# Peptides against a protein of PDB entry 5T59, part 1

All scores and structures are predictions.

Target 1, 112 residues: chain A of PDB entry 5T59
Amino acid sequence: TTPTMQSTSLLTEHLGYPPISLVDDIINAVNEIMYKCTNAMEKYLMQRNIIGKKDFSDEIKIGTAKLESLLENSVDKNFDKLELYVLRNILSIPSDLLEENRFRLLHHEKLV
Target 2, 90 residues: chain B of PDB entry 5T59
Amino acid sequence: EHIRFQRLVQVCNKALEESIRKLQSWEKIHECFPNYGQTREGIENLTVCQQQVIKLWSNLSRVEFDAIFHERSIEEKLNQLDDLINKARS
Unless a header shows other numbers, all headers, positions and changes below count from the first letter of the chain.
Peptide ipSAE is a variant of ipSAE made for these designs: the mean of its two directions, with the distance scale d0 fixed at 1.0 Angstrom where the peptide's residues are scored. Compare it only between designs on the same protein; published cut-offs may not carry over.
A fold fails the geometry check if it doesn't show the stated peptide or something in it is severely misdrawn.

## One batch from the design tools (peptide; aimed at target 2 V11)

Design b1_p8_1 (made by RFdiffusion4)
Pose (drawn by RFdiffusion4):
Structure b1_p8_1 (pose): chain A 112 residues (1-112), chain B 90 residues (1-90), chain P 8 residues (1-8)
Amino acid sequence: as target 1 above (112 residues)
Amino acid sequence: as target 2 above (90 residues)
Amino acid sequence: KTIDELAE
């Protein structure tokens, strides 16, 4: 289903937070991990940048950064689909409920 | 009958697996370090990275998301939502 | 240091 304002309004009430807030926590979380991994990888190699007698410090900075940017694209790509797949299929509303009052059951839930 | 939350787990894992796939390929890894990878020690060091970065990627994401799912009680909100739409359709 | 130690 396509998201609507009633679903956003109702789901915000049921959840206690807008449906997008969960998606923010995920995207924001994975990004932090992405950089945490690349920074950890660069330092592992920088203290191993000299093999034999040659210094590969330049190649490592370029390589670690060249990898980081490829995840920035792939992650932004794959988590936007998540942002979409979730708001359409998981935090989703059918027609059975907004055609004939979903308000009854949510109000009914909070009380009885 | 509780089906929506398991989906949330499936879609998260699906996004992560696709997010890291290019790093599972030794080729693309060596492309970023062509000269460094032509040394024995370089090959050994790069192997230690991709295998540990992937494990770190999997673990950090697994722990946080399980935590996020807890701080927002999403498993329950969705289980309440799944079994609630059924009561409505009935 | 290992990657795990550096990540900490």

Design b1_p8_1_s1 (made by RFdiffusion4, then SolubleMPNN; from b1_p8_1, 5 letters changed)
Fold by OpenDDE base, seed 2:
Structure b1_p8_1_s1 (fold): chain B 112 residues (1-112), chain C 90 residues (1-90), chain A 8 residues (1-8)
Amino acid sequence: as target 1 above (112 residues)
Amino acid sequence: as target 2 above (90 residues)
Amino acid sequence: MSIEEIAS
C-alpha cells in the first residue's frame, strides 16, 4: 500500500524527520560508494595499463565505463525496490491504527 | 517483537548483494576488456581488481550504512514504533 | 597499491 499523508506526518513526528530522508541518505550513500568503486577500479587498471609493448589505456577506460553503467543500472533497479519496500512496509503505520480512535491513542502515547 | 529494524537491515543487504552481482560475474568483467583479458597479466590484474572492488563495496557499504543508521537513530525509532503498535493492539 | 588504498 502507498503511504498516506497521515502516516507520513505521524512518522515524521516520531522520527524527527520525514521517512523519505532516511531513504535519501541510503541512496546517496550507495551512489557515492558506487562511484568510489568504479573510480578505484579504473585507477587500479590504469596503473597496469601497459602489458608487453601494448598500451591498453583506451580499452581500460571504455571497459570501466561499461562496468560503471552496468553497476548504475543494477543499483537503480534494486534501490528503487528498496525505497518502495521501506516506505510501504517498514516506515509505515498499519491502517487499523490510522483510524480516528487509534490515531488519537498513538498521538497521546507520544505526548505522555 | 521488534521486527522493523531487522527488515531494514535485510532489505539493505539484499539490495547491496543484488547490485554487486553483475561485478561478481567473471564473464561480464572479461567481456569489458576483450584484448586486455587475452593476456596472462591482464587476466591476473582483472582477477585481483574484481576481488578487491567487491571487498571495497562491502566494506564501504557497511561503514556508511551503519553511520546512517546511527545518525538517524533508526534502530531505536523502529523499535519504539513496534512497541507503540503492539501496545495499541493489546 | 590495492584498490582499497586507491579509494582511501
Scores: peptide ipSAE 0.450, ipTM 0.948, DockQ to the pose 0.885
OpenDDE base, seeds 1, 3, 4, 5: peptide ipSAE 0.438, 0.442, 0.435, 0.439; ipTM 0.948, 0.948, 0.948, 0.948

Design b1_p8_1_s2 (made by RFdiffusion4, then SolubleMPNN; from b1_p8_1, 5 letters changed)
Fold by OpenDDE base, seed 2:
Structure b1_p8_1_s2 (fold): chain B 112 residues (1-112), chain C 90 residues (1-90), chain A 8 residues (1-8)
Amino acid sequence: as target 1 above (112 residues)
Amino acid sequence: as target 2 above (90 residues)
Amino acid sequence: ESIEEIAS
């Protein structure tokens, strides 16, 4: 079930922020973490780039870039699913409460 | 009674776990460094790197996500939402 | 130097 405008408005009033803002925070955080991890990986290996008088710097740079791509693709896929689930099933108002009488009740309860 | 916050934590953990799964594969790591990984020292470095980056992923995500949940007061808000819904259905 | 230290 796709979130409705009414649901978004009610949740925004309840949360003090739009539901999407929470998802944005989560996604921004994981992206930051992702690049911190891949950057650290590259630096770690670049500190260990010489083995047996052979310089593996180029291979390390290419390899870490490939791993970054793998992680990036996986993060995008899984957190897109997360976004949909959170907005539809967690940060959502059941349809029966979106009816006029229940809608008013929810609003009234907040004000009381 | 309170279910939404638990679900949020669960789906976050699942997304994090699924996202890092490729890096947990030694085969995936090794194939990115075909020549480097043919050396003993290279294998050792990659092994340590893999283990540590997975740990870093876990630690950073725990700290950052907990901070977000706290700043957004999401546990309290979701519990309140559950309560409101249950009350409305009573 | 560990990955954790590098990322710090």
Scores: peptide ipSAE 0.580, ipTM 0.951, DockQ to the pose 0.889
OpenDDE base, seeds 1, 3, 4, 5: peptide ipSAE 0.576, 0.576, 0.575, 0.577; ipTM 0.951, 0.951, 0.951, 0.951

Design b1_p8_1_s3 (made by RFdiffusion4, then SolubleMPNN; from b1_p8_1, 4 letters changed)
Fold by OpenDDE base, seed 2:
Structure b1_p8_1_s3 (fold): chain B 112 residues (1-112), chain C 90 residues (1-90), chain A 8 residues (1-8)
Amino acid sequence: as target 1 above (112 residues)
Amino acid sequence: as target 2 above (90 residues)
Amino acid sequence: LSIEEIAE
């Protein structure tokens, strides 16, 4: 079931912010963390780039870039799924509550 | 009775776990450093790097996600939502 | 080696 405008409005009123805002926070956070991790990997290995008088800097840069891409693709895929699940199944209002009488009840509860 | 916040935590953990899975593969790591990984010292460095970055991923995610959940008061709000739903169905 | 070292 896809979220409706009605459910979004009600949830926004309840949460004090649109449901999508929470998802945005989560996604922004994981992206930041992702790049911190890949940056840390690169820095760590670049500090250890010379072995047996051979400089592996170029290989390290290419390799860490590949890992970054791999992680980035995985993050995108999995957190897209997360977004859909959260908005559809967690930050959602059952259809019975969207009926006229239940809708009024929800508003009444908020006003009390 | 309260189920939504638990589900949120679960789905977040799942997404984080699935996302880092590729980095948990030594084969994937080694493939990115074909010559570096042929040296003893290189293997040692990659091993430590892999281990520590996974820990970093886990620790940062825990701290940041908990902060988000707190700032958004999401546990309280989801519990309230559960209560409203249950009340309406009574 | 530690997470702090790799993140340094």
Scores: peptide ipSAE 0.287, ipTM 0.947, DockQ to the pose 0.449
OpenDDE base, seeds 1, 3, 4, 5: peptide ipSAE 0.268, 0.266, 0.284, 0.275; ipTM 0.947, 0.947, 0.947, 0.947

Design b1_p8_1_s4 (made by RFdiffusion4, then SolubleMPNN; from b1_p8_1, 3 letters changed)
Fold by OpenDDE base, seed 5:
Structure b1_p8_1_s4 (fold): chain B 112 residues (1-112), chain C 90 residues (1-90), chain A 8 residues (1-8)
Amino acid sequence: as target 1 above (112 residues)
Amino acid sequence: as target 2 above (90 residues)
Amino acid sequence: KSIEEIAE
């Protein structure tokens, strides 16, 4: 089921915010967490960049960048799926409730 | 009766788990540090780094997502939505 | 310094 304009309006009224706003919060949060993790990894390893007589700083920087890219791709893929699922299956109104009489029910319950 | 919030939590956990899965692979980690990982100390550092970052990922996501759910009152709103749907169908 | 301490 694909969200409709009517569904979005009703849910916005019910939630007090558009459904997409919740998804945006989730995605923004995971992105922040992702970069905190990768930044911490780089800093941790850069504090341990010398092994014996060899300096591995360049390899560490390249390696952590690769891991960041890998994580970015995975986050994008999985949270795109999450967005679709949430908007279609969680923050959704069944078609039978979009009928005139059912529409009034949602509105009425809010006012009572 | 109330199913939507449970589904939200489940799908969030699944997305988080799937996202971090590749970092849980030692092979993937080692491939990014081919020479560093050939040293004893390098392996030790990478091992600790891998373990700690996974824990950090889990802890930060739990705290941040719970905060979002609270601020958006999403459990209450989804429960209300379930109730409205059930009422309409009875 | 742990990774968690660095990140937070």
Scores: peptide ipSAE 0.401, ipTM 0.949, DockQ to the pose 0.909
OpenDDE base, seeds 1, 2, 3, 4: peptide ipSAE 0.368, 0.371, 0.372, 0.396; ipTM 0.948, 0.948, 0.948, 0.949; seed 3 fails the geometry check

Design b1_p8_2 (made by RFdiffusion4)
Pose (drawn by RFdiffusion4):
Parts: structure tokens; sequence; C-alpha cells
Structure b1_p8_2 (pose): chain A 112 residues (1-112), chain B 90 residues (1-90), chain P 8 residues (1-8)
């Protein structure tokens, strides 16, 4: 289903937070991991940048950064689909409920 | 009957697996370090990276998301939502 | 669409 304002309004009430807030926590979380991994990988190699008698410090900075940017694209790509797949199929509303009052059951849930 | 939360786990894992796939390929890894990878020690060091980075990627994301799913009780909110739409359709 | 189809 396509998201609507009632679903955003109702799901915000059921969840206690807007549906997008969960998506923010995920995207923000994986980005932090992405950089934490690349930074960890660069330092592992920089203290191993000299093999034999040659110094590969330049190649490592370029390689670690050249990898980081490829994840920035792939992650932004794959988690936007998640941002979409979730708001459409998981935090989702059918027509059975907004055509004939979903408000009954949510109000009914909070009380009885 | 509880089907929506398992989906959330499936879609998160799906997004992560596709997010890291290009790093599982030794080729693209060596392309970023062509000269460095032509040394024995370089090959050994790069192998230690991609295998550890992937493990770190999997672990950090697994722990946080399980934590996020806890701080927001999403497994329950969705289980309440799944079994609630059924009561409505009935 | 299924999950695999959506990401393809």
Amino acid sequence: as target 1 above (112 residues)
Amino acid sequence: as target 2 above (90 residues)
Amino acid sequence: PTLDEFFE
C-alpha cells in the first residue's frame, strides 16, 4: 500500500513515534558502522604500509577512500529501498481499515 | 499469523547483505590496492581485512538493530498490528 | 512485489 496521512497519523499514535523515526535509527546506525569499519581498515594497513623497503602509504589512503565512497553509494542505494519497502509493506495500512474506521480499534486498544 | 516483524528482519538483513557484497569480491578489493596486492605480505594483509571487516560489519549491525528493535518495541507493535488487522477482517 | 523482486 501507498502511505497516507491517516496511516502516518494513526501509526504515529500506535507506535509512539513516526514510522520514519525507526528508518532514521537504521540508516543513521549503518552509516556509523560503515565509517567505523573503513577507519579501522585504514589504520590496520597504515601500520603495515611498508612491505620490504617500499612505502605504500599513498596507495592505501587512495584505496581505503576509494572503497569508502563505494559503500556510501551502495548503502544509500540499498537503504533507500528499505525506507520504501518498509513504509509501503510493513508500516502499512490496508483499505479495510481506513474505509471504515480504524479509529475504533486503536481507541479500543488503548482502553479496554 | 505473526508475519510482519519477521519481514522487518528479512528486509534489514537483505539490505545489509547487498550493502557489503562488493567487498566480498577479492577482485574489486585488489583493484583498490593493485601494487600493494602484488606483494605476498600485502595479499596476506588484505585477506585479513576483508574477512574481518565483513565480520565487524555483520556483528555491529546485528547488535544495534536488535537494540533498536528493543528500544522501540517494534516486534510487539507489529505483532499487535498483525493480529489486530485479522480481528478487523473478521 | 516480493522482497527479492523489489531489490532487483

Design b1_p8_2_s1 (made by RFdiffusion4, then SolubleMPNN; from b1_p8_2, 3 letters changed)
Fold by OpenDDE base, seed 3:
Structure b1_p8_2_s1 (fold): chain B 112 residues (1-112), chain C 90 residues (1-90), chain A 8 residues (1-8)
Amino acid sequence: as target 1 above (112 residues)
Amino acid sequence: as target 2 above (90 residues)
Amino acid sequence: LSLDEFFS
């Protein structure tokens, strides 16, 4: 089920930040890492672009771009899944805790 | 008792693993460099490059994700959440 | 939903 406004509010109070903020940090980090990896790959190969009498610079640029695209697609797919999983199964409050009695308990435990 | 942080680590590892899977394929790498990979020296360079990228991916993700988890105090917060849930259900 | 199924 999709997180409710109540769940989000309670988790925000508990965490000190909205649950989505953690996911944003993770996704931003992996995107940065992804481009660092592809950039490193291109630079490494471009330093080794000449073999014999042939310059492979153009092929290297195209090839690394293709690999970057493959990685981008995979990252987008898998971390979209991660976002859903985290928000639904990790940063979530079970429905029984959203009932009045359980809600009061959560609030009480936080304040005591 | 405490399961949510474990799940977070697991799902992060799974997403990272699945994301890099295609780059772990030598065939996929070679296909992107059809002429370069026809030379002995090119094959050697691609082999080293592939290994280094995968290693960099693993190392950077470990460092950055651990930093995020620390900055957000997520292990402590998730453990507390587990405790609250368990208490409410007892 | 298991992790394996979720990422399959």
Scores: peptide ipSAE 0.390, ipTM 0.948, DockQ to the pose 0.815
OpenDDE base, seeds 1, 2, 4, 5: peptide ipSAE 0.386, 0.388, 0.233, 0.386; ipTM 0.948, 0.948, 0.942, 0.948

Design b1_p8_2_s2 (made by RFdiffusion4, then SolubleMPNN; from b1_p8_2 with P1L T2S)
Fold by OpenDDE base, seed 3:
Structure b1_p8_2_s2 (fold): chain B 112 residues (1-112), chain C 90 residues (1-90), chain A 8 residues (1-8)
Amino acid sequence: as target 1 above (112 residues)
Amino acid sequence: as target 2 above (90 residues)
Amino acid sequence: LSLDEFFE
């Protein structure tokens, strides 16, 4: 069930890039988005840090940090799963296509 | 006939949805701001903040993931892969 | 493995 070197090579030839590169793009993007979200949250609340006579700046900083950590953990978990799913179930070549006759078909279709 | 790109979109959406799920919980938000959230104004601010973060998460992910898919031509490539597989199995 | 099961 683990991608073989042959599968990776064939997919790289087909895609024009290694399959893992797509996953890397996705993961890099979501990480960037994640920190943009948490940064926006902190800034929004920090602009509203004083209510009445009390300054909640410290609580806001701690609270937003906790939420960031929570989101980080969830993103890491779910996108690790995504990586496995994509590489095993989407960017994969069935065993029958790795046979000699099917391999020729793939190669032939690319060259013609 | 073409299933792989659909699966890619689905798994991306699933991962995004599961990742943001806990932030969709008001209880999770409120517990991080125990004193701030005891004030009326604080509750209002947290409510707006929660809504805006979720919206930002959704909008940014849509734009960025679509850009990735376009730059990598992944729909076309996956459709071609499906076609090759179907042809081989016919 | 379904998507739901995969992300549990």
Scores: peptide ipSAE 0.405, ipTM 0.949, DockQ to the pose 0.802
OpenDDE base, seeds 1, 2, 4, 5: peptide ipSAE 0.397, 0.397, 0.392, 0.392; ipTM 0.949, 0.949, 0.949, 0.949

Design b1_p8_3 (made by RFdiffusion4)
Pose (drawn by RFdiffusion4):
Structure b1_p8_3 (pose): chain A 112 residues (1-112), chain B 90 residues (1-90), chain P 8 residues (1-8)
Amino acid sequence: as target 1 above (112 residues)
Amino acid sequence: as target 2 above (90 residues)
Amino acid sequence: DEIEELAE
């Protein structure tokens, strides 16, 4: 289903937070991990940048950064589909409920 | 009957697996370090990275998301939502 | 393990 304002309004009430807030926590979380991994990988190699008698510091900075940017694209790509797949299929509303009052059951839930 | 939350787990995992796949390929890894990877020690060091970075990637994401799913009780809100739409359709 | 220690 395509998201609507009633679903956003109703789901915000059922959840206690807008449906997008969960998606923010996920995209924000994975990004932090992405950088945490690359930074960890660069330091592992920088203290191993000299093999034999040659110094590969330049190649490592370029390599670690060249990898980081490829995840920034792939992650932004795959988590936007998540941002879409979730708001359309998981935090989703059918027609059975907004055609004939979903308000009854949510109000009914909070009370009885 | 409780089907929506398991989906949330499936979609999260699905996004992560695709997010890291290019790093599971030794080729693309060596492309970023062509000269460094032509040394024995370089090959050994790069192997230690991709295998540990992937494990770190999987573990950090696994722990946080399980935590996010807890702080927002999403498993329950969705289980309440799944079994609630059924009561409505009935 | 080494990369994990660095990540911390």

Design b1_p8_3_s1 (made by RFdiffusion4, then SolubleMPNN; from b1_p8_3, 3 letters changed)
Fold by OpenDDE base, seed 2:
Structure b1_p8_3_s1 (fold): chain B 112 residues (1-112), chain C 90 residues (1-90), chain A 8 residues (1-8)
Amino acid sequence: as target 1 above (112 residues)
Amino acid sequence: as target 2 above (90 residues)
Amino acid sequence: DEIAKLAA
C-alpha cells in the first residue's frame, strides 16, 4: 500500500525526519560505494595494463565501463525495490492506527 | 516483537547481495576483457580484481549503512514504532 | 586507492 500523507506526517514526527530521508541516505550511500568500486577496479587494472609488451589500456577502460553499467543497472533495480518495500512495509503505520482514535493515542503516547 | 528493524537489515542485505551478483560471475567479468583475459597474467589480474572488489563492496556497505542507521537512530525508532503499534492493539 | 588496499 502506498503511504498516505497522514502516515508520512506521523512517521516524520516520530522519526524526527521524513521516512524518505532514510531511503535517500541509503541510496546515496550505495551509489557512492558503487562508483568507488568501479573506480578502484579501473585503477587496479590500469596499473596492470601492459602484458607481453601489449598495452590493454583501451580494453580495460571499455571493459570497466561495461562493468560499471552492469552494476548501475543492478543497483537501480534492486534499490528501487528496496525503496518501495521500506516505505510501504517498514516505515509504515497500519491502517487501523490511522483512525481518529488511534491517531490521538499515538500523539498521547509521544507526549507522555 | 520487534520486527521492523530486522526487516530493514534483511532487505538492505538482499539489495546489496543482488546488486553485486553480476560481478560475482566470472563469465561476466571475463567477457568484458576478451583479449586481456586470454593471457595468463590477465586472468590472474582479473581474478584478484574480482575478489577484491566484492570485498570492497561488502566492507564499504557495512560501514556506511551502519553509520546511516546510527545517525538516524533507526533501530530505536523502529523498535519504538513496533511497541506503539503493539500497545495500541492490546 | 588501490582495490587491494581499499578492500583490506
Scores: peptide ipSAE 0.128, ipTM 0.944, DockQ to the pose 0.358
OpenDDE base, seeds 1, 3, 4, 5: peptide ipSAE 0.128, 0.121, 0.128, 0.126; ipTM 0.943, 0.943, 0.943, 0.943

Design b1_p8_3_s2 (made by RFdiffusion4, then SolubleMPNN; from b1_p8_3 with E4A E5K)
Fold by OpenDDE base, seed 5:
Parts: structure tokens; C-alpha cells; sequence
Structure b1_p8_3_s2 (fold): chain B 112 residues (1-112), chain C 90 residues (1-90), chain A 8 residues (1-8)
């Protein structure tokens, strides 16, 4: 079942914000964390770029960039799945509750 | 009875775990640093880096996600939603 | 951990 305009409106009223806003917060957070992690990795290794007489700075920069890309792709994939699941199965209203009588129930509870 | 918030936490944890899985692979790490990782000192640095970044990932995500859930009052709202659904079906 | 410090 795909979210409808009606369910989105009802959930927005219930939550005080659109359902997608929660997902956006989650995704923004994990992206921030991801880049903090990869940036820290690069800095750590760049502080240790010389071993013996060889400078590995170029390899470190390329390698950390590859890891960042790998992590980025994985984050995108898994949190796209998360977004779909949350909006479809968690932040959702069953079709039977979208009937007229159930609709009134949601409004009634809010007003009480 | 209250299931939606539990599911939210579960799916978040799963997404985080699956996302970091590639970095948990030493083979993947080493492949990115083929020459650096051929040195003893390089291996040591990569090992520490891998372990600490995975730990950082876990700690930051826990703190940030908990903050989001609190700020959005999502547990309360999802519990209320469960209650409304259960009431309607009673 | 040093990585944590570098991430701040």
C-alpha cells in the first residue's frame, strides 16, 4: 500500500509535521555522520602518511575517497529502503481507517 | 500492542548495520591501500583506523537518532497511532 | 579515541 494524500494529511496533523520530515532528519543525520567518519579516517591516516622513506599521501587520499564512495553507496541503498519501509509500514494509516467513520475518530481524539 | 516505534528502531538499526558492513571487511579496507597495507606500520594504522571508525559510527548514530526521536516525539506519536488503530478495530 | 577527536 502506497501512502495517499489523505493519509499524509492525517499523519501531518497527528505528528505536527509531515511524515517525510522525520525521514529527512534521519537521512541528514546519517549523511553527516558518514562524512565525519570518512573525514576523520583521512586525517588520521594523513598524519601517518610516511612510512620509512616513502610518502603514501596520494594513496591515502585515493583510498579514503574510495572508502567514502563505498560507504556513501551503501548508506544511500539502505536508507532508501528505510524510507520506503517507514513511510509505507510505520507512518501509515490502514485503509480501513481511511473510511469516514475512522476518519472522524482520528479528529475526535485530537480534539479531546 | 505498541509495535510501530519498535519497528522504527529496528529498521534504523538494520540500516545502520548494513551500511557499515563494507567497512567491517578487512579485505575491502586493504584493497583501498594496496601498498600502504603491505607495510607493518601501515597495517597497524589501518587496523586502528577501522576499529575506531566503526565505533564512532555506532556511537554517533545512537546519539543523533535518539535526539531526533526525542525532538519529534515519535515514540509518543506512534504509540498514539497504534492505540487509535486498535481502538478502531475493537 | 583519536578518530573520535578528529571527527569533532
Amino acid sequence: as target 1 above (112 residues)
Amino acid sequence: as target 2 above (90 residues)
Amino acid sequence: DEIAKLAE
Scores: peptide ipSAE 0.668, ipTM 0.952, DockQ to the pose 0.929
OpenDDE base, seeds 1, 2, 3, 4: peptide ipSAE 0.662, 0.666, 0.666, 0.665; ipTM 0.952, 0.952, 0.952, 0.952

Design b1_p8_3_s3 (made by RFdiffusion4, then SolubleMPNN; from b1_p8_3 with E4A E8S)
Fold by OpenDDE base, seed 1:
Structure b1_p8_3_s3 (fold): chain B 112 residues (1-112), chain C 90 residues (1-90), chain A 8 residues (1-8)
Amino acid sequence: as target 1 above (112 residues)
Amino acid sequence: as target 2 above (90 residues)
Amino acid sequence: DEIAELAS
């Protein structure tokens, strides 16, 4: 099921931040890592662009760009799935805790 | 008793592993460098590059994700959430 | 750091 406004509010209170903020951190991190990896690949190969008397610089640039695109597509797909799973199944509150009495329990536990 | 943080780690690892899978394919790597990869030196360079980028991916993700989890205190918070849920169901 | 040997 889709997270409710009430669930989001309660989790925000519990976490000290909205659940989506954790996901944002994760996604931002993997994006940064992704581009660090592709940049490193390009630079590594560009330092080795001459084989014999042939310059492969153009092929290296095109090839690394293709790999970057491939990685981007995979990251997008897999971390979209991650976002949905985390928000629905990890950072979620069961319906029994959304009842009035259980709501009070959450507040009580926070204060104690 | 505590399951949510373990699941978070598992799904993060899964997403990272699935994301890097294409780069783990030598065939995919070689296809991007069809002429460069026809040379002995080119193959050697691509082999090292592939191995090292996979290691870089793994190392960076471990360090960065652990930092995020620590900064967000997510293990503690998820354990507390598990405890609250278990208490409510008892 | 990253570029010299990629993972070093």
Scores: peptide ipSAE 0.096, ipTM 0.942, DockQ to the pose 0.365
OpenDDE base, seeds 2, 3, 4, 5: peptide ipSAE 0.087, 0.078, 0.081, 0.089; ipTM 0.942, 0.941, 0.941, 0.942

Design b1_p8_3_s4 (made by RFdiffusion4, then SolubleMPNN; from b1_p8_3 with E5K E8A)
Fold by OpenDDE base, seed 2:
Structure b1_p8_3_s4 (fold): chain B 112 residues (1-112), chain C 90 residues (1-90), chain A 8 residues (1-8)
Amino acid sequence: as target 1 above (112 residues)
Amino acid sequence: as target 2 above (90 residues)
Amino acid sequence: DEIEKLAA
């Protein structure tokens, strides 16, 4: 089940921010980490680009780019799944609490 | 009792683990450097690179995700949410 | 080296 507008509003009130903001933070962080990792790999190998009399700079650049793509695809896939799960199952309010009487109770508890 | 934050941590760890899995494959690493990896020195460099990048991934993700969770007070908020739900159902 | 420094 997908989050409802009502659920989003209640959670925003509770959290002090929209639920999606947490997911955005997580995704932004992992993307930053990902590129730091790939950049580090490239730099490390480029500092070791010459073996004997052969320069492997071009191969290293291509190879690290391939690894970056591989990691990027995996990150996208897995964190898309994470986003869906978090928003649907963690940052969610059960349907019974979204009913009229329970909704009032939630607001009451918030104010108390 | 409190389940949501635990689930959040679990799914984050799972996503991180699954994401780095491809880089944990030596075969995949070596395939990206077919000639470089045919040299002894190249293999050594790739081995160290693979090991260290995995560590970097783990360390950075731990630090950054913990910072996010702290800044968003998400453990407290999710615990409160669990409590509210349980109270409403009682 | 570079990675090790970053990972440390």
Scores: peptide ipSAE 0.111, ipTM 0.943, DockQ to the pose 0.436
OpenDDE base, seeds 1, 3, 4, 5: peptide ipSAE 0.102, 0.102, 0.099, 0.101; ipTM 0.943, 0.942, 0.943, 0.943

Design b1_p8_4 (made by RFdiffusion4; failed a check: the pose's geometry)
Pose (drawn by RFdiffusion4):
Structure b1_p8_4 (pose): chain A 112 residues (1-112), chain B 90 residues (1-90), chain P 8 residues (1-8)
Amino acid sequence: as target 1 above (112 residues)
Amino acid sequence: as target 2 above (90 residues)
Amino acid sequence: SAPRKKKP
């Protein structure tokens, strides 16, 4: 289903937070991990940048950064689909409920 | 009958697996370090990276998301939502 | 849209 304002309004009430807030926590979380990994990888190699008698410091900085940017694209790509797949299929509303009052059951839930 | 939360786990894992796939390929890894990878020790060091980075990627994301799912009780809110739409359709 | 964090 396509998201609507009632679903955003109702789901915000059921969840206690807007549906997008969960998506924010995920995207923001994986990005932090992405950089934590690349930074960890660069330092592992920089203290191993000299093999034999040659110094590969330049190649490592370029390689670690050249990898980082490829995840920035792939992650932004794959988690936008998540941002879409979730708001359309998981935090989702059918027509059965907004055509004939979903408000009854949510109000009914919070009380009885 | 509880089907929506398992989906959330499936879609998260699905996004992560696709997010890291290009790093599972030794080829693209060596492309970023062509000269460095032509040394024995370089090959050994790069192998230690991709295998550990992947493990770190999997572990950090697994722990946080399980935590996020806890701080927001999403498993319950969705289980309440799944079994609630059924009561409505009935 | 969800925001993205950047490298410091």

Design b1_p8_4_s1 (made by RFdiffusion4, then SolubleMPNN; from b1_p8_4, 3 letters changed; failed a check: the pose's geometry)
Amino acid sequence: KASRLKKP

Design b1_p8_4_s2 (made by RFdiffusion4, then SolubleMPNN; from b1_p8_4, 3 letters changed; failed a check: the pose's geometry)
Amino acid sequence: KAKRLKKP

Design b1_p8_4_s3 (made by RFdiffusion4, then SolubleMPNN; from b1_p8_4, 4 letters changed; failed a check: the pose's geometry)
Amino acid sequence: KSSRLKKP

Design b1_p8_5 (made by RFdiffusion4)
Pose (drawn by RFdiffusion4):
Structure b1_p8_5 (pose): chain A 112 residues (1-112), chain B 90 residues (1-90), chain P 8 residues (1-8)
Amino acid sequence: as target 1 above (112 residues)
Amino acid sequence: as target 2 above (90 residues)
Amino acid sequence: SEIEELAE
């Protein structure tokens, strides 16, 4: 289903937070991990940048950064689909409920 | 009958597996370090990275998301939602 | 692990 304002309004009430807030926590979380990994990898190699008698510091900075940017694209790509797949299929509303009052059951839930 | 939360787990894992796949390929890794990877020690060091970065990627993401799913009780809110739409359709 | 220690 395509998201609607009632679903956003109702799901915000059921969840206690807008449906997008969970998606923010995920995207924000994986990005932090992405950089934490690349930074960890660069330092592992920089203290191993000299093999034999040659210094590969330049190649490592370029390589670690050249990898980081490829994840920035792949992650942004794959988590936007998640941002979409979730708001359409998971935090989702059928027609059975907004055609004939979903409000009854949510109000009914909070009380009885 | 409880089907929506397992989906959330499936879609998160699915996004992560696709997010890291280019790093599982030794080729693309060596492309970023062509001269460095032509040394024995370089090959050994790069192997230690991709295998440990992937493990770090999997672990960090696994722990946080399980935590996020806890702080927002999403497993319950969705289980309440799954079994609630059924009561409505009935 | 080594990279995990650096990540900390």

